# Peptides against a protein of PDB entry 5D63, part 159

Target 1, 292 residues: chain A of PDB entry 5D63
Amino acid sequence: SLRRGIYHIENAGVPSAIDLKDGSSSDGTPIVGWQFTPDTINWHQLWLAEPIPNVADTFTLCNLFSGTYMDLYNGSSEAGTAVNGWQGTAFTTNPHQLWTIKKSSDGTSYKIQNYGSKTFVDLVNGDSSDGAKIAGWTGTWDEGNPHQKWYFNRMSVSSAEAQAAIARNPHIHGTYRGYILDGEYLVLPNATFTQIWKDSGLPGSKWREQIYDCDDFAIAMKAAVGKWGADSWKANGFAIFCGVMLGVNKAGDAAHAYNFTLTKDHADIVFFEPQNGGYLNDIGYDSYMAFY

## One batch from the design tools (peptide; made by RFdiffusion4, then SolubleMPNN)

Design b2_p23_2_s4 (from b2_p23_2, 13 letters changed)
Fold by OpenDDE base, seed 3:
Structure b2_p23_2_s4 (fold): chain B 292 residues (1-292), chain A 23 residues (1-23)
Amino acid sequence: as target 1 above (292 residues)
Amino acid sequence: MKPLSDVAASLAKFEAFLAEQLA
C-alpha cells in the first residue's frame, strides 16, 4: 500500500509528470502533464499524499507548492472531465478530492481512481507535450493502458525512516541520543541544499571563538532551511530535512557541531559542514546527539 | 575516551584549525 509522503508522480508511458499549472492556488487551475528534470525539485509537481483513516488505499493529494488539492471537476464520471487544483483539506469528505491509489497490473506503477466517480486519472492520448490534458477517464484496475499508470517517486522520508538511516551509519557514538522534531521530511537534492546554504550568508560568515563557532554555523543552517521551507511551500504537514549533530572524534579529544541530510536513495545520511558547504561520508566525528 | 566536558573544551582548538584551513 502507498505510504503517506511526498511524491513526484510520473507517467508510466512517457516522460511526463503531473503538474499544477504555474503552481497557482486558484480554484480550477489545470493539472497537466509536463516535462521534468530528474534529481531536481520540480516545484509544481510535488504532491503530499495523505491517507484517509478507515478508508482503504484512499488519499487526498495536496500540491506542495500551492497548498491546493487534486480535484475532479464536479466529480463527474464522464470521460474527459478536467482534473484541477482546488482548495480543500487533508481529511476532506468531498469525493471530488478523494483518490484511491493502488498498484496497477504491472506491479510497479499505480493507478489513481477518483473515489466518487470511479474514473481514473488519465494522461489524455499519452501526450508527452507540456500542458497536455490530464482528465478523469473510464478504466479498470487490471488493464494495461499506460495513460492511466503512474510511478510514485517518493521524495520524502518519515521520521522513522530517517531514524533508521542514522542507525545504519557507522559514525554514531555509543551514547547517541536522537530527537525527532517532525513526522515527514522533504529530502532536498544537494544542489538545493547548497543554494540555501549560500543564500543564508554562512559562506561569508567569520568563525569566532565560541561567539560564532561550529554550533552557530550548524544551527544557522537548520534555521535557514526551515525558513526556506516556510517561504517556498504553501502545503502543511511536512518539514524540510536538515539535521544538526554534535559529535566527538575517535580519539575523544575533539568535538564538533555539524549538519546532515539524506542521500538520494534515502538509505543513508551524508554529513554537511556548514563552515565550508562540503558534503562528506565521514566528517571525522561520531555523533552523540542529533535533532532533526 | 575523555569526558564530554573536556572534549567540549577542545572544540575551540579544532575549530580554530578548521578556520585556518578555510582561510
Scores: peptide ipSAE 0.018, ipTM 0.583, DockQ to the pose 0.051
Fold by OpenDDE base, seed 4:
Parts: structure tokens; sequence; C-alpha cells
Structure b2_p23_2_s4 (fold): chain B 292 residues (1-292), chain A 23 residues (1-23)
């Protein structure tokens, strides 16, 4: 079963992703196939899948950038019906915006079926060109047609997954207390995380005894990431991952405040020093407190 | 858990060292 989360949705046949054209929030904006760059943000190609309570394997798909939802035009069952972005809500009853998402016959990719029409999201003719038509099309769950098969590359972690990643890390103090602030987190590539750090002004900030020291740097970084998230995305119901930790060294005679994020595979945390922009697997401290 | 005051003192000590390393 597909979990709630943010996904980059890639065609199983060609290197094309489901893209909301220009990230526009206008009703009727075409959803199209578009090239993507692995391990990057892919701004217009991120979709928050929200599971519908008590409706098996059924979701809304909210474009992260525009805040609009994947919508089958008029809910038509005709092959070639446009799939567009349209205003909506996460738990809508509008069948035009409800999508049953289950594994395809290959066990790796998914098919995306409109709940009402029972047609499938189709990259028409498997066209790999930018702007290629994506439409509702007749099909069956067991067909092997790659035009209707999609890989769901998960770009986020749940709070539980983040908690588990922290728990697996060897640099956690026995007195550790973690505080979860959100439910789902977009995990940024380090390059993006670093760019936010640069744009925050922290690289030029001067360390000053107590008045602007490690805790100020760490909190400023988290605030910068939060603002970046708010300024960058119109969808709600998720956060951008950026943690703050307080840690003590092995000798117990020094403490530090720092940031952390998740590794690319989301299985581990990596520490981030906001005073110099460095990423470290071992920052020299064991965390006794975190919030994220 | 160490008292906040003790932690703060520890932070100050370490940060001074870190600042020196970054200078």
Amino acid sequence: as target 1 above (292 residues)
Amino acid sequence: MKPLSDVAASLAKFEAFLAEQLA
C-alpha cells in the first residue's frame, strides 16, 4: 500500500515525470510529461499523496508547488481526457480528483486509476518530450503497458521515519528527548539545504559570546528553512526537514547546538554545522535533545 | 539530565573553542 507522502512520479517506460506545467495554480493547467534531474528538487513535479480514510488505496494528489490537485477533466471515461491541475482539498469527495493507486503487474511500478471513471493516468504514446500529453485512458490493472505505469519515488519522510532514523544513530545521548513538530517532511538534497544556508546570511554572521552563538546559528538555520518552505510551496500538510539538536561531548565538559537532516536514502541522519555549512557523520556530540 | 545552567556554561566553553577554530 502506498504511504502518505511526497512523491516524484516517473514513467516506467521513458525518463519523464508527471509535471504541472509552469507550476501554475490556475484551474485547468495541463499536467504533462517532462524531463527531470535525479536527486534534485524538480519543483513542478512533486505530489503530496493524501490517503482517503476508509477508501482502500485511494488518494488525492496535490501538486506541492501550486497547491492544486490532479484532476480528470469532467471525470470523463473517454480515452484522451485531459488531466489537469485544479483547486481542491485533500479529503475531497469529488471523484475527478480521487485516484486509486496500486502496484502494477511488475510489482515495482504503480498504476493510477481515477476513482470515478476507472481510466488510468497515461503518458500518451509514451512520448518522452517535454510537454507530452498526460490523459485518462482505458486500461486494466494487469496490463504491462508502460504508458500507464509509474514509479513513485518518495521524497519525504514521516515523523515516525525521522524518529527511527535518529534512534539508529550512534550519537544519541542516553538522556535524549526528541520533540516532533510536524507529520511529514520533504527531505532536501544537501545542495538545496546548503543554498538555503547561504541565502540566510549565516555564512556572514559573526559568532559572538552568548549573544549570537551556536544555539542562535542553529535556530536561525531552522527558521530559514521554514521560511524557504513557506515561500516556495503552496501546498499544506507537510514541512521541510531541518532539525535542531543540543548535544554533549563524550567527556561531558562541552556542549553544542547544531542542525541535522536526513541522508538521501532517508535511513540515517547527517549533522549540519550552521557556523560553517559542514555536513558530518560525527559532529563530536551526543544529542540529549532534538526538535524537528 | 544536566541543569540548563550547566549546559549553557558548557556551550559557552566549547563555542569559544569552535570560534577560535573558525577564525
Scores: peptide ipSAE 0.021, ipTM 0.620, DockQ to the pose 0.052; fails the geometry check
Fold by OpenDDE base, seed 1:
Structure b2_p23_2_s4 (fold): chain B 292 residues (1-292), chain A 23 residues (1-23)
Amino acid sequence: as target 1 above (292 residues)
Amino acid sequence: MKPLSDVAASLAKFEAFLAEQLA
């Protein structure tokens, strides 16, 4: 079954993603097909899938940017019914905003069925143009029509997945204690992570003994990422991944505070030095504490 | 050039403070 998480949802037939037009929070904002750039944020094209308790394979889909939800207009079963952004809540009972999401017949893509109407999210005519209509359309689960098949590219990790990535890393001290602060984390591309670092003012910050040293840099970076998240997204129920670690060197006579994030495949961590903006697989310290 | 490490004891104090704040 599909896991709770943030997804970039891409058509299986053409290079088009499910896009909330202009990222608008207005009720009735069209959801359309739009081009995307791999390994970038794709601001209006990220969707938080929240599983509905006790309803198999059924979710709400919250647009990360607008904070509104995917909504089948009037819940109509008519082919061509508009799919729009609309205000809602993660655990709504409104069938206009409930979507059953299961694997398609090809075993890799998903189909998105409205819970009430039983119609499917359809990229009308497989149109790859920007602004192409996305609508509810008749269909079946076993039908191979690529207009109704979607790849769910996972853009987030659960706290458990992050924990597992840390556990696999060789630069963890035997006394390591990790503290999980959130449940689901949007994982940023390094370019975005670096831009946040630049915008924070840290590149120009002066190291000063105790008063502004490694721990201050590391905490400032995490704070900057947190603020960026709050300022960038209207949806709730997730965080932006940015960890802080305390580590000790092999000799045991020096310690350091630094950041870390996840690799693109989410399987590993990469260390980030907030004093110079560098990404490292080995920062020269073994972490005895992390919070993220 | 910026130092990239501090004394372990200093970070121990930080860790204790942080733990207190997060508790």
Scores: peptide ipSAE 0.019, ipTM 0.612, DockQ to the pose 0.379
Fold by OpenDDE base, seed 2:
Structure b2_p23_2_s4 (fold): chain B 292 residues (1-292), chain A 23 residues (1-23)
Amino acid sequence: as target 1 above (292 residues)
Amino acid sequence: MKPLSDVAASLAKFEAFLAEQLA
């Protein structure tokens, strides 16, 4: 079954993703096929899938950028019915905004069926052009039509997944205490993480004993990421991943505060030094405290 | 070049601050 999370949803037949046109929050904004760039944010193409309690394999899909929801126009079962962004809520009972998402017959891609109409999200004619129509279309779970098959590339992690990634890292002190601040985290590409760091002013900040030392740098980075998240996305119910750690060196005579994020595959953490913007697999300290 | 480490006592004060804020 599909997990709660943020997904980039890519057509199985052509290199096109489900895109909310212009990221607009207006009711009736077209959802269209659009090209994407791997390993980037793809701003208008991220969808928070929220599972509906007690309704198997059924979700709302909230556009991360606009905060609006995938909506089958008038819930019509007619082939070619528009799929648009529309205001809604995560746990709505409106069948126009409820989507049953299950594996296709190929066992890798998913199909997205409207709960009410039983039609499927379809990239019309498999058109790979930017702005191509996405519509509800008749179909079955078993057919192999690639117009209705979608890969769900997970762009977020749960707090539990992040916790697990930390736990298996070798640079964790025996006295480690971790504090989880949120439930679901968008994991940024390093390029974006670095850009936030640059924009924060930290590259030009001066280390000063006690008054602006390692802890200040690390907290400033986390604050910058938090603000970036709040300013960038209209959807709620998730955070941007950026951790803070306190660590001690092997000799026990030095300590450091630093940041960390997750690797591309979300399986491991990588340390980030906010004083120089470096990413390291070994920062020279074992963490005894983290919050993220 | 910026120092990349601080003494443990400095971070102890920071930890105390965080504990108070998050309690």
Scores: peptide ipSAE 0.020, ipTM 0.610, DockQ to the pose 0.368

Design b2_p23_3_s1 (from b2_p23_3, 14 letters changed)
Fold by OpenDDE base, seed 2:
Structure b2_p23_3_s1 (fold): chain B 292 residues (1-292), chain A 23 residues (1-23)
Amino acid sequence: as target 1 above (292 residues)
Amino acid sequence: MKDLPISQLPAMEERMLAFIASL
């Protein structure tokens, strides 16, 4: 089954993603096909899938940017019915906003069926152009039509997945105490993470003994990422991944605070030095504690 | 890149915990 998480949803037939036009929060905003850039934040193309309790394989889909939900207009079963952004809630009972999401017959892509109408989210005519219509359309689960097949590229991790990535890191040694602050984390590309670092002013900050030292840098980065998250997205129910770690050097005579994020495949962590903006697979310290 | 003496580790931990508690 599809896990709760943030997804970039890409058509199986053409290089087009499900896009909320202009990221608008207005009711009735068209959801359209749009081009995307891999390994970047596709701002209007991220969807939080929230599983509905006790309803198998059924979700709401919240646009991360607008905070509105994927909505089949009037819940109509007519082919060509518009799919729009509309105000809603994560656990709504409105069948216009409930989507059954299961694997297609190919075992890799998903189909997105409206719970009420039983029609499927369809990239009309497989049109790869920006602004192409996405609509409810008749179909079956076993049909091979690529217009109704979607890849769900997971852009987030659960707290448990992050914890697992930390636990398997070969460069974390000693007593580790982890503090988990949230449940689901959007994982940023390094380029975005670095840009937040630059915008925070940390590159120009001077290290000063006690008054502004390594822990201040690491916390400032965490705060900058948190603020960026709050300012950038209208959806709730997720955080932005940015870890803070406290470590001891190999000689055992110095302590350091630094950051970390996840690799692209979400399987490993990569350390980030907030004093210089560098990424390292091995930071050279034994972990003492961390939070994220 | 600058580190702190190991003697500062408890103080660093305390600051981290205080930050966590403020969230």
Scores: peptide ipSAE 0.331, ipTM 0.880, DockQ to the pose 0.921
Fold by OpenDDE base, seed 1:
Structure b2_p23_3_s1 (fold): chain B 292 residues (1-292), chain A 23 residues (1-23)
Amino acid sequence: as target 1 above (292 residues)
Amino acid sequence: MKDLPISQLPAMEERMLAFIASL
């Protein structure tokens, strides 16, 4: 089954993603096929899939940027019915906004079926051009038509996945204490993470004993990421991954506070030094506690 | 990088816990 999470949804036939046109929050905003750039934030192309309790394989899809939901216009079963962004809620009963998402016959891609109409999200004619029509279209679960097959690339981690990544890191102290603040985390590309760091003013900040030392840097980075998240996305129900870690050096005579994020595959953590913007697999400290 | 004496570890923890509690 598809896990709750944030996904970049890519067509299985052509290099096109499901895009909310202009990221607009207006009701009836077209959802279209659009090109994407790997390893970047594709701002209008991120979707929070929220599973509906007690309805097998059925989700709402909230656009992260607009905070609106994928909606089949009038719930019509006619082929070519528009799929749009529309106001909604994560646990709506509106069948126009309920999507059954299951593996296709190829075992890798998914098909997206409207719960009410039983039609499928279709990249019309497999058009790879920007702004290509996405519509409800007749189909079956076993058909191999790539116009209706989608890869769900997970862009987030659950708190459990983050915890697992931390737990397997060799630089975590045996007495490590982790504090989990949220349930689902958007994982940023390092380039975006670094840009937030730059925009925070931290690169120009000077270490000052007690006034602005390592814990201040680490907290300031987390605050900057939090603010970036709040200012960038209208959807709710997720956080931006940015850890704060307190560590002890190998000699055991010094403590340091630093940040961490997840690797691209979400399997490991990478340390981030907020005093210089560096990424390290080994920060030179054994982790004492963290929160994220 | 600039770090703090180990004696500051408890204080750092307290500050972090206070921050967490403020969220």
Scores: peptide ipSAE 0.330, ipTM 0.880, DockQ to the pose 0.886
Fold by OpenDDE base, seed 3:
Structure b2_p23_3_s1 (fold): chain B 292 residues (1-292), chain A 23 residues (1-23)
Amino acid sequence: as target 1 above (292 residues)
Amino acid sequence: MKDLPISQLPAMEERMLAFIASL
C-alpha cells in the first residue's frame, strides 16, 4: 500500500507531472500536466498523501504549495470531468476529494481512482504539453493505459526512516542521543538546502568565541530551514528535514555542532558544515546527540 | 572547522536541549 508522504506524481507514459496551475489556492484551479526538472523542487507538483483511517488504500491529496486538495469537480463520473484544486481537510468525508490509490497491473505505477465516481485520474490523450488536461475518466484497475498510470516518487521520509539512516551511518560512533521533533519530513535537494543557507546570512557570519560559535551556526541553519518551510508551503502535517548534531572529534578533546540531511535516495546521511556550507560523508566527529 | 574544547560539551548539550524544549 502507498505510505503517507509527499510525492511527485509523474505520468507513466510521458515526462509530465501532476501540477496545480500556478500553485493557486483558488477553488477550481485546474490540475494539469506539466514538465518537471529532476532533482529540484517542483513547487506546484508536490502532493501530501494522507491515508484515510479505516478506508483501505484511500487518501486525500493536498498540494504542498497551495494547501488545497485534489478535487473531482462535482464528483461526476462523466469522462472528461475536471480535476481541480479545492479547499478541504486531510480527513474529509467529501468523496470528491477521496482517492483510492493502488498499484497498476505493471506493479510499479499507481492508478488514482476517485472514491465516489470510480473514475480514474487521466492525462487526457497522454498530452505531454504544459497545461495538458487532467480529468476523471472511465477505466479499470487492470488495463494498461498509460494515461491513467502514475509513478509516485517519494520526496519525504518518516521519522523512522530518518532514524534508520542515522543508525546505519558508519561515521556515527560513541554515545548517541536522538530526539525526533516531527513525523514526516520533506527532503530537500542539496542546491535548495545550500540556497537556504546562503539566504540565512550564515556565509557572512564569523565564528566568535562564545558569542557565535559552532552551536549557533547549527541552530541558525535549523531555524532558517524551519522558516523557509513556513514561508514556502501552505500545507500542514510535515516538516523540512534538517538535522542538528553535536559531535566529539576523533581525538576526544573538542566538540562541534553541525547539520545533516539525507542523500538523494534517502538511505544515508550527508553531513553539512554550516560554517562553510560544505557537504561531507564523513565530518570527522563522533555523534554525541542529534535532533531533527 | 572551528570547534570548542571538550569541556564545553555539557553546556552545548544543555543549550540544545533547551532549544528542543522551546519547539
Scores: peptide ipSAE 0.331, ipTM 0.881, DockQ to the pose 0.905
Fold by OpenDDE base, seed 5:
Structure b2_p23_3_s1 (fold): chain B 292 residues (1-292), chain A 23 residues (1-23)
Amino acid sequence: as target 1 above (292 residues)
Amino acid sequence: MKDLPISQLPAMEERMLAFIASL
């Protein structure tokens, strides 16, 4: 069963992703196949899947950038019916925007069926070109047509998954007090995380006793990531992952504040030093408290 | 990197909790 989360949705047959053209929030904006760059933010190609309560395997798909929803035009069952971005809500009853998403027969990819029409999201002719048509098309759950099979690359973590990654980290010892602020977190590539750090002005900030010390650096990074999230995305219902941690050094005579994010596979945390922009698997401090 | 004396840890925690509460 697909879980709530942010996904990059990639065709099983060709290297194309489901893209909202130009990231436009206008009703009727085409959803198309488009190339993507691995390990980067593909701005128009991220979709928040929100499960519908009491409707098995059924979701709305909200484009993160535009805040609009995947919509089958007029809910038509005709092959070739346009799939577009359209205004909506996460828990809509509009069957044009309700998608049943289940594993295909290959056990790895998913198929995306419109709840009302029972047609499937189809990369027409398996066209790998940028701007290739994505449409509703006739199909079955068991057929092997790669035009209708999609890999759901999860780009986010739940608060529970983040907590689990923290809990199994071998470098976090002693008493850990975690405070969770949100439910779902977009996990950024390190390159993007570093760019936010650079743009915040922190690289040029001078450490000053009490007035701007280590906790100020860590909080400033958290604030910068939060602002970046608010300024970059129109969708709601998620946050950007950026942790703040207080730690005690091994000697027990000093305290430090630093940041942390998740590794690419979301299985582990990596520490980030906001004073120098460095990433470390072991920051050299025992965790005292954290929030994210 | 510049750390703070361990005596500052309670104050750091209080500031962090205040930040959380401000959100």
Scores: peptide ipSAE 0.332, ipTM 0.882, DockQ to the pose 0.889

Design b2_p23_3_s2 (from b2_p23_3, 15 letters changed)
Fold by OpenDDE base, seed 3:
Formats: structure tokens, C-alpha cells, sequence
Structure b2_p23_3_s2 (fold): chain B 292 residues (1-292), chain A 23 residues (1-23)
């Protein structure tokens, strides 16, 4: 079954993603097919899938940018019915905003069925152009039509997945204490993470004994990421991944505070030095405490 | 890159714990 998380949803037939037009929060904003750039934040194309308790394989889909929900217009079962952004809530009972999401016959892609109408989210005619119509359309679960098949590329990790990634790192030692602050984390590309670092003013900050040392840099980076998240996205129920760690050097005679994020595949952590903006697989310290 | 003596570690830990407790 599909896990709760943030997804980039790509058509199985053409290089097009499910896009909320202009990221608008207005009711009735068209959801359309649009091109995307790999390994970047596709701002209007991220969707938080929230599973509905006690309703098998059924979710709401909240646009991360607008905070509005995928909505089948009037819940109509007519082929060609518009799919739009509309105000809603994560655990709504409105069948216009409830989507049953299960694997297609190919075992890799998913189909997205409206709970009420039983029609499927369809990239009309498989049109790869920007602004192509996405609509509810008749179909079946076993049909191989790529117009109704979607790859769900996970852009977030659960707290458990993050914890597992940390635990696999060889620089985490036996006295390690981790503190989990949130349940779901959007994982940023390094380019975006670096841009937040630049915009925070940290590149111009001077290390000063006691008054602004390594712990201040690390906390400032986390605060900057948190603020960026709050300022960038209207949806709730997730955080932006940015960890803070305390570590001891190999000699055991020095301590350091630094940041970390997740690798592209979400399987490992990469260390980030907020004093210079560097990414390292080995930061030269053994971590004993973290929060994220 | 600039690290601190081990004597600073308890202070950093306390600060981090205080931060966590405030959330």
C-alpha cells in the first residue's frame, strides 16, 4: 500500500507531472500535466498523501504549495470531468476529494481512482504539453492505459526512515541519543539546502569564541530551514529535513556541532558543515546526539 | 571546521536538550 508522504506524481507514458496550475489556492484551480526538472523542487507538483483511517488504500492529496486538495468537480462520473484544487481537510468525508490509490497492472505505477465516482485520474490523450488536461475518466484497475498510470516518487521520509538512515551511518556510536521532532520530512536537494544556507547569512558569519561558535551555526541553519519551510509551503503535517548533531573528534579531545541531511535515495545521511557550506560523508567526528 | 574543547560539550548538550524541551 502507498505510505503517507509527499510525492511527485509523474505520468507513466510521458514526462509530465501532476501540476496545480500556478500553485493557486483558489477553488477550482485546474490541475494539469506539466513538465518537470529532475532533482529539483517542482514547486506546484508536490502532493501530501494522507491515508484515511479505516478506508483501505484511500487518501486525500494536498498540494504542498497551495494547501488545497485534489478535487473531482462535483464528483461527476462523466468522462472529462475536471480535476481541480479546492479547499479541504486531510481527513475529509467529501468523496470529491477522496482518492483510492493502488498499484496498476504493471506493478510499478499507481492508478488514482476517485472514491465516489470510481473514475480515474487521466492525462487526457496522454498529452505531454504544459497545461494538458487532467480529468476523471472511465477505466478499470487492470487496464494498461498509460494515461491513467502514475509513478509516485517519494520526496519525503518518515521519522522511522530517517532514524534508520542515521543508524546505518558508521560515525554514529553506542552512546548516541536521537530526538525526533516531527513525523514526516520533505528532503531537499543539496542545491536548495545550500541556497537556504546562503540566504541565511551564515556564509558571512564569523566564528567567534563562545558568542558565536559551532553550536550557533548549526542551530542557525536549522532555524533557517524551518523558516524557509514555513514561508514556502501552505500545507501542514510535515517538516523540512535538517538535522543538528553533536560529535566528538577521533582523538576524543574536541567537540563539534554540525548539520546533516539525507542523500538523494534517502538511505543515508550526509553531513553538512554550516561554517563553510560543505557536504561530507565523513565530517571527522563521531556523533553522540542529534535532533531533527 | 572550528571545533571546541571537550569542556564545551556539556554546555552544548544542555543547550540542545533545553531547545528540545521547549518544543
Amino acid sequence: as target 1 above (292 residues)
Amino acid sequence: MKDLPMSKLPEMEERFLAFIASL
Scores: peptide ipSAE 0.353, ipTM 0.886, DockQ to the pose 0.833
Fold by OpenDDE base, seed 5:
Structure b2_p23_3_s2 (fold): chain B 292 residues (1-292), chain A 23 residues (1-23)
Amino acid sequence: as target 1 above (292 residues)
Amino acid sequence: MKDLPMSKLPEMEERFLAFIASL
């Protein structure tokens, strides 16, 4: 079954993603097919899938940017019914905003069925152009039509997945303590992570004994990422992944505070030095404590 | 890279714990 998380949703037939037009929060904003750039933040194309308790394989889909929800207009079962952004809540009972999401017959892609109408989210005519219509359309779970098949590319990790990635790292000290602050984390591309670092002013910050040393740099980066998240997205129920770590050097005679994020495949962590903006697989310290 | 003496580790831990508690 599909897990709770943030997804980039791509058509199985053409290089088009489910896009909320202009990222608008207005009720009735069209959801359309749009091109995307891999390994970047596709701002209007990220969707938080929230599973509905006690309703198998059924979710709301919240647009991360607008904070509005995928909505089948009037819940109509008519082929060609518009799919729009509309105000809502994560655990709504409105069948216009409830979507049953299950694997297609190919075992890789998913189909998205409206809970009430039983019609499927369809990229009309498989049109790959920007602004192409996405609509509710008749279909079956077993049908092979690529217009109704979607890849769900996971852009986030659960706290448990993050914890597992950290635990696999060879630089974890035997007495390591981790503190988990949130339940779901959007994982940023390194380019975005670096840009936040640059915009924070940290590249121009001077190390000063006690008044602004390694722990200040690491916490400042965490704060900058948090603020960026708050300023960038209207949806709730997730955080931006940025860890703070306290480590001890190999000689055991010095301590350092630094940051970390997840690798592209979300399986491992990579260390980030906020004093110089460098990414390292081995930062030269054994991890003692972290929070994220 | 600029780091701190090992003797400062407990102080750093306390600051981190205080920060965590504030969230």
Scores: peptide ipSAE 0.354, ipTM 0.887, DockQ to the pose 0.867
Fold by OpenDDE base, seed 4:
Structure b2_p23_3_s2 (fold): chain B 292 residues (1-292), chain A 23 residues (1-23)
Amino acid sequence: as target 1 above (292 residues)
Amino acid sequence: MKDLPMSKLPEMEERFLAFIASL
């Protein structure tokens, strides 16, 4: 079953993703096919899938940027019915905004069926052009039509997944204490993470004894990422991944505060030094306390 | 890298715990 999370949803036939046109929050904004750039934030193409309790394989899909939901216009079963962004809530009962998402016959891609109409999200004619129509269309679960098959690339981690990634890191002390602040985390590409760091002013910040030392840098980075998240996305129910850690150096005679994020595959953490913007697999400290 | 002596670690922990508690 598809897990709760943020997904980039890509067509199985052509290099096109499900895009909310212009990221607009207006009701009736077209959802369209659009090109994307791998390993970047595709701003209008991220969708929070929220599972509906007690309804198997059924979700709402909230556009991360606009905070609006994928909506089948009037819930119509007619082929070619528009799929749009529309105001809604994560646990709505409106069948226009409820989507049953299950594996296609190929076992890798998914199909997205409207709960009410039983039609499928379709990239009309498999058009790879920017702005190509996405509509509800007749289909079946076993049909091989790539217009209705979608890869769900997970762009977030649950708190449990993050915890697991931390726990298996060889530089985490045996008495590690982790504090989880949120439930789901958008994981940023390093380039985006670095840009937030740059924009925070931290690269120009001067280390000063006590008044602005390692803990201040680490907290400032966390705050900058949090603010970036709040300023960038209208959807709720997720955070931006940015950890803060305390560690002790190998000699056991110094302590440090630093940040961390997750690797691209979300399997491991990578340490981030907010004093210089460096990424390291080994920060040179044994980490024993963190929050994220 | 600019770090702190071990004597400052308890203070760092306290500040972090206070921050966490404020959320």
Scores: peptide ipSAE 0.350, ipTM 0.885, DockQ to the pose 0.855
Fold by OpenDDE base, seed 1:
Formats: structure tokens, sequence, C-alpha cells
Structure b2_p23_3_s2 (fold): chain B 292 residues (1-292), chain A 23 residues (1-23)
């Protein structure tokens, strides 16, 4: 079963992702195949999959950038029916915007079936070109046609997954207390995380005793990431992952506040020093408190 | 990096708790 989360959805046959054209929030905006760059934010190609309660394997797909939803035009079962972005809600009853997503016959990729029409999201002719048509098309769950098979690369973590990553870290103090603020977190590539740090002005900020010290740096980074999230994405129901930690040094005679994010595989955390923009597996402190 | 004396740890904790509570 597909978990709730943010996904980059890639065709199983060609290096093309499901893209909302120009990230436009206009009703009827075409959804198309488009190239992507690994380890970057593919701005128009991120989709929040929200599972529909009591409807097995069925989701809405909200484009993160536009805040609009994947929509089968008129819910038509005709092969070649356009798939577009359209205004909607996460728990809509509109079958034009309900998608049953299950594993394909290969056990790795998924197929995306419109709940109403029972047609499948199809990269027409397997066209790998930018702007290639994506449409509803007839098919079956057991067919091997790669035009209708999609890899769902998860770009987010649940709060539970983040908690698990923190818990396995060797630099957690025995009395660690974590405070979870949100339910789902988009995990940024380090390059994006660093760019937010740069744009925040923190690289030019001066450490000043009590006025602007380690806790101020750490909170400022958290705030910068939060603002970046709010300014960048129109979809709701997720946060941008950026943690704040308090730690005690190995000697037990000094305290520090710093940030952390998740590794690419989402299995571990990496510490981030907001005073210098450095990433470290060991920041030199035993973390005893965090919020994220 | 520049850290703080242990005496400030309780203050930082309270600040963080207050921040969390405000959300």
Amino acid sequence: as target 1 above (292 residues)
Amino acid sequence: MKDLPMSKLPEMEERFLAFIASL
C-alpha cells in the first residue's frame, strides 16, 4: 500500500516525470511528461498523495507547487482523455480527482487508475520529450506496458519516520526529548537547505553574547526554512523538514543549539551548524532536546 | 563552534518550550 506522502512520480520506461505545466494553478492546466534532475527540487513535479479513508488504495494527488489536483477531464473513459491540474480538496468525492494507486505486475512500479473511469494514467507512446502528453488510457492492472507504470519516489517523511531516524542516532542523550510539530515533512536536498541558509543572511550574522548566540542562529534557520516553505508551495498538509536541537558537549560543561536534517535515504539525521553552514555526522554534542 | 556555558541550558530549554507551545 502506498503511504501518504510527497512523491516524485517517474515513468518506468523512460526518464520522464509527471509534471504540471508551468506549475500553473489554472483549472485545466495540462499535466505532461517532463525531464527531471536527480537530487534537486523538481518544482512542478512533486505530488502530495492523500489517502482516502475507507477507500482502498485510493488517493488524491495534489501538486505541491500549484496546490491543484490531478484531474481526469470530464472523468471520461475514452483513451486519450486529458489529465490536468484542477482545483480540489484532499478528501474530495469527485471521481475525476480520485486515483487508485497499486503496484504493477513487476512489484516495484505503480499504476495509477482513475477511480471513476477505470482508465490508467498513460505517458502516451512512452514519449520522453518535454511536454509529452499524459492521458487516461485503457488498461489492466496486470499489463506490463511501461507507458502506464510509474515509480513513486518518496520525497517526504512522516513524523514517525523522522522520530525513528533521530532515535537511531548515536549522539542522542539518554534523557532526550523530541517535540513533533507536524505530520509530514518534505526533505530538502542539502543544496537547497544550504541555499535557504545563505538567503537568510545567517552567513553574515555575527555571534554576539546573549544578543545573538547559538539558539538565535538555530531558530533563525528554522524560521528561514519555514518561510521558504510558505513562499514556495501552495499546497497544505505538510511542512519542510528542519530540526532544532539542544545538546551538551562531551565534557558536560557547555551547551549548544544547532539544526539538523535528514539524509537522502531518510534513515538518519545529519547535523547542521547554522553559524557556518556545515553538515556533520557528529557535531560534538549529545543532543537532549529537539523540535521539528 | 561557539557554544554557551551550562548555566544557560535551562534558559534555552525554557525558550524552546515556550516557542513550541506558541505553535
Scores: peptide ipSAE 0.350, ipTM 0.885, DockQ to the pose 0.881

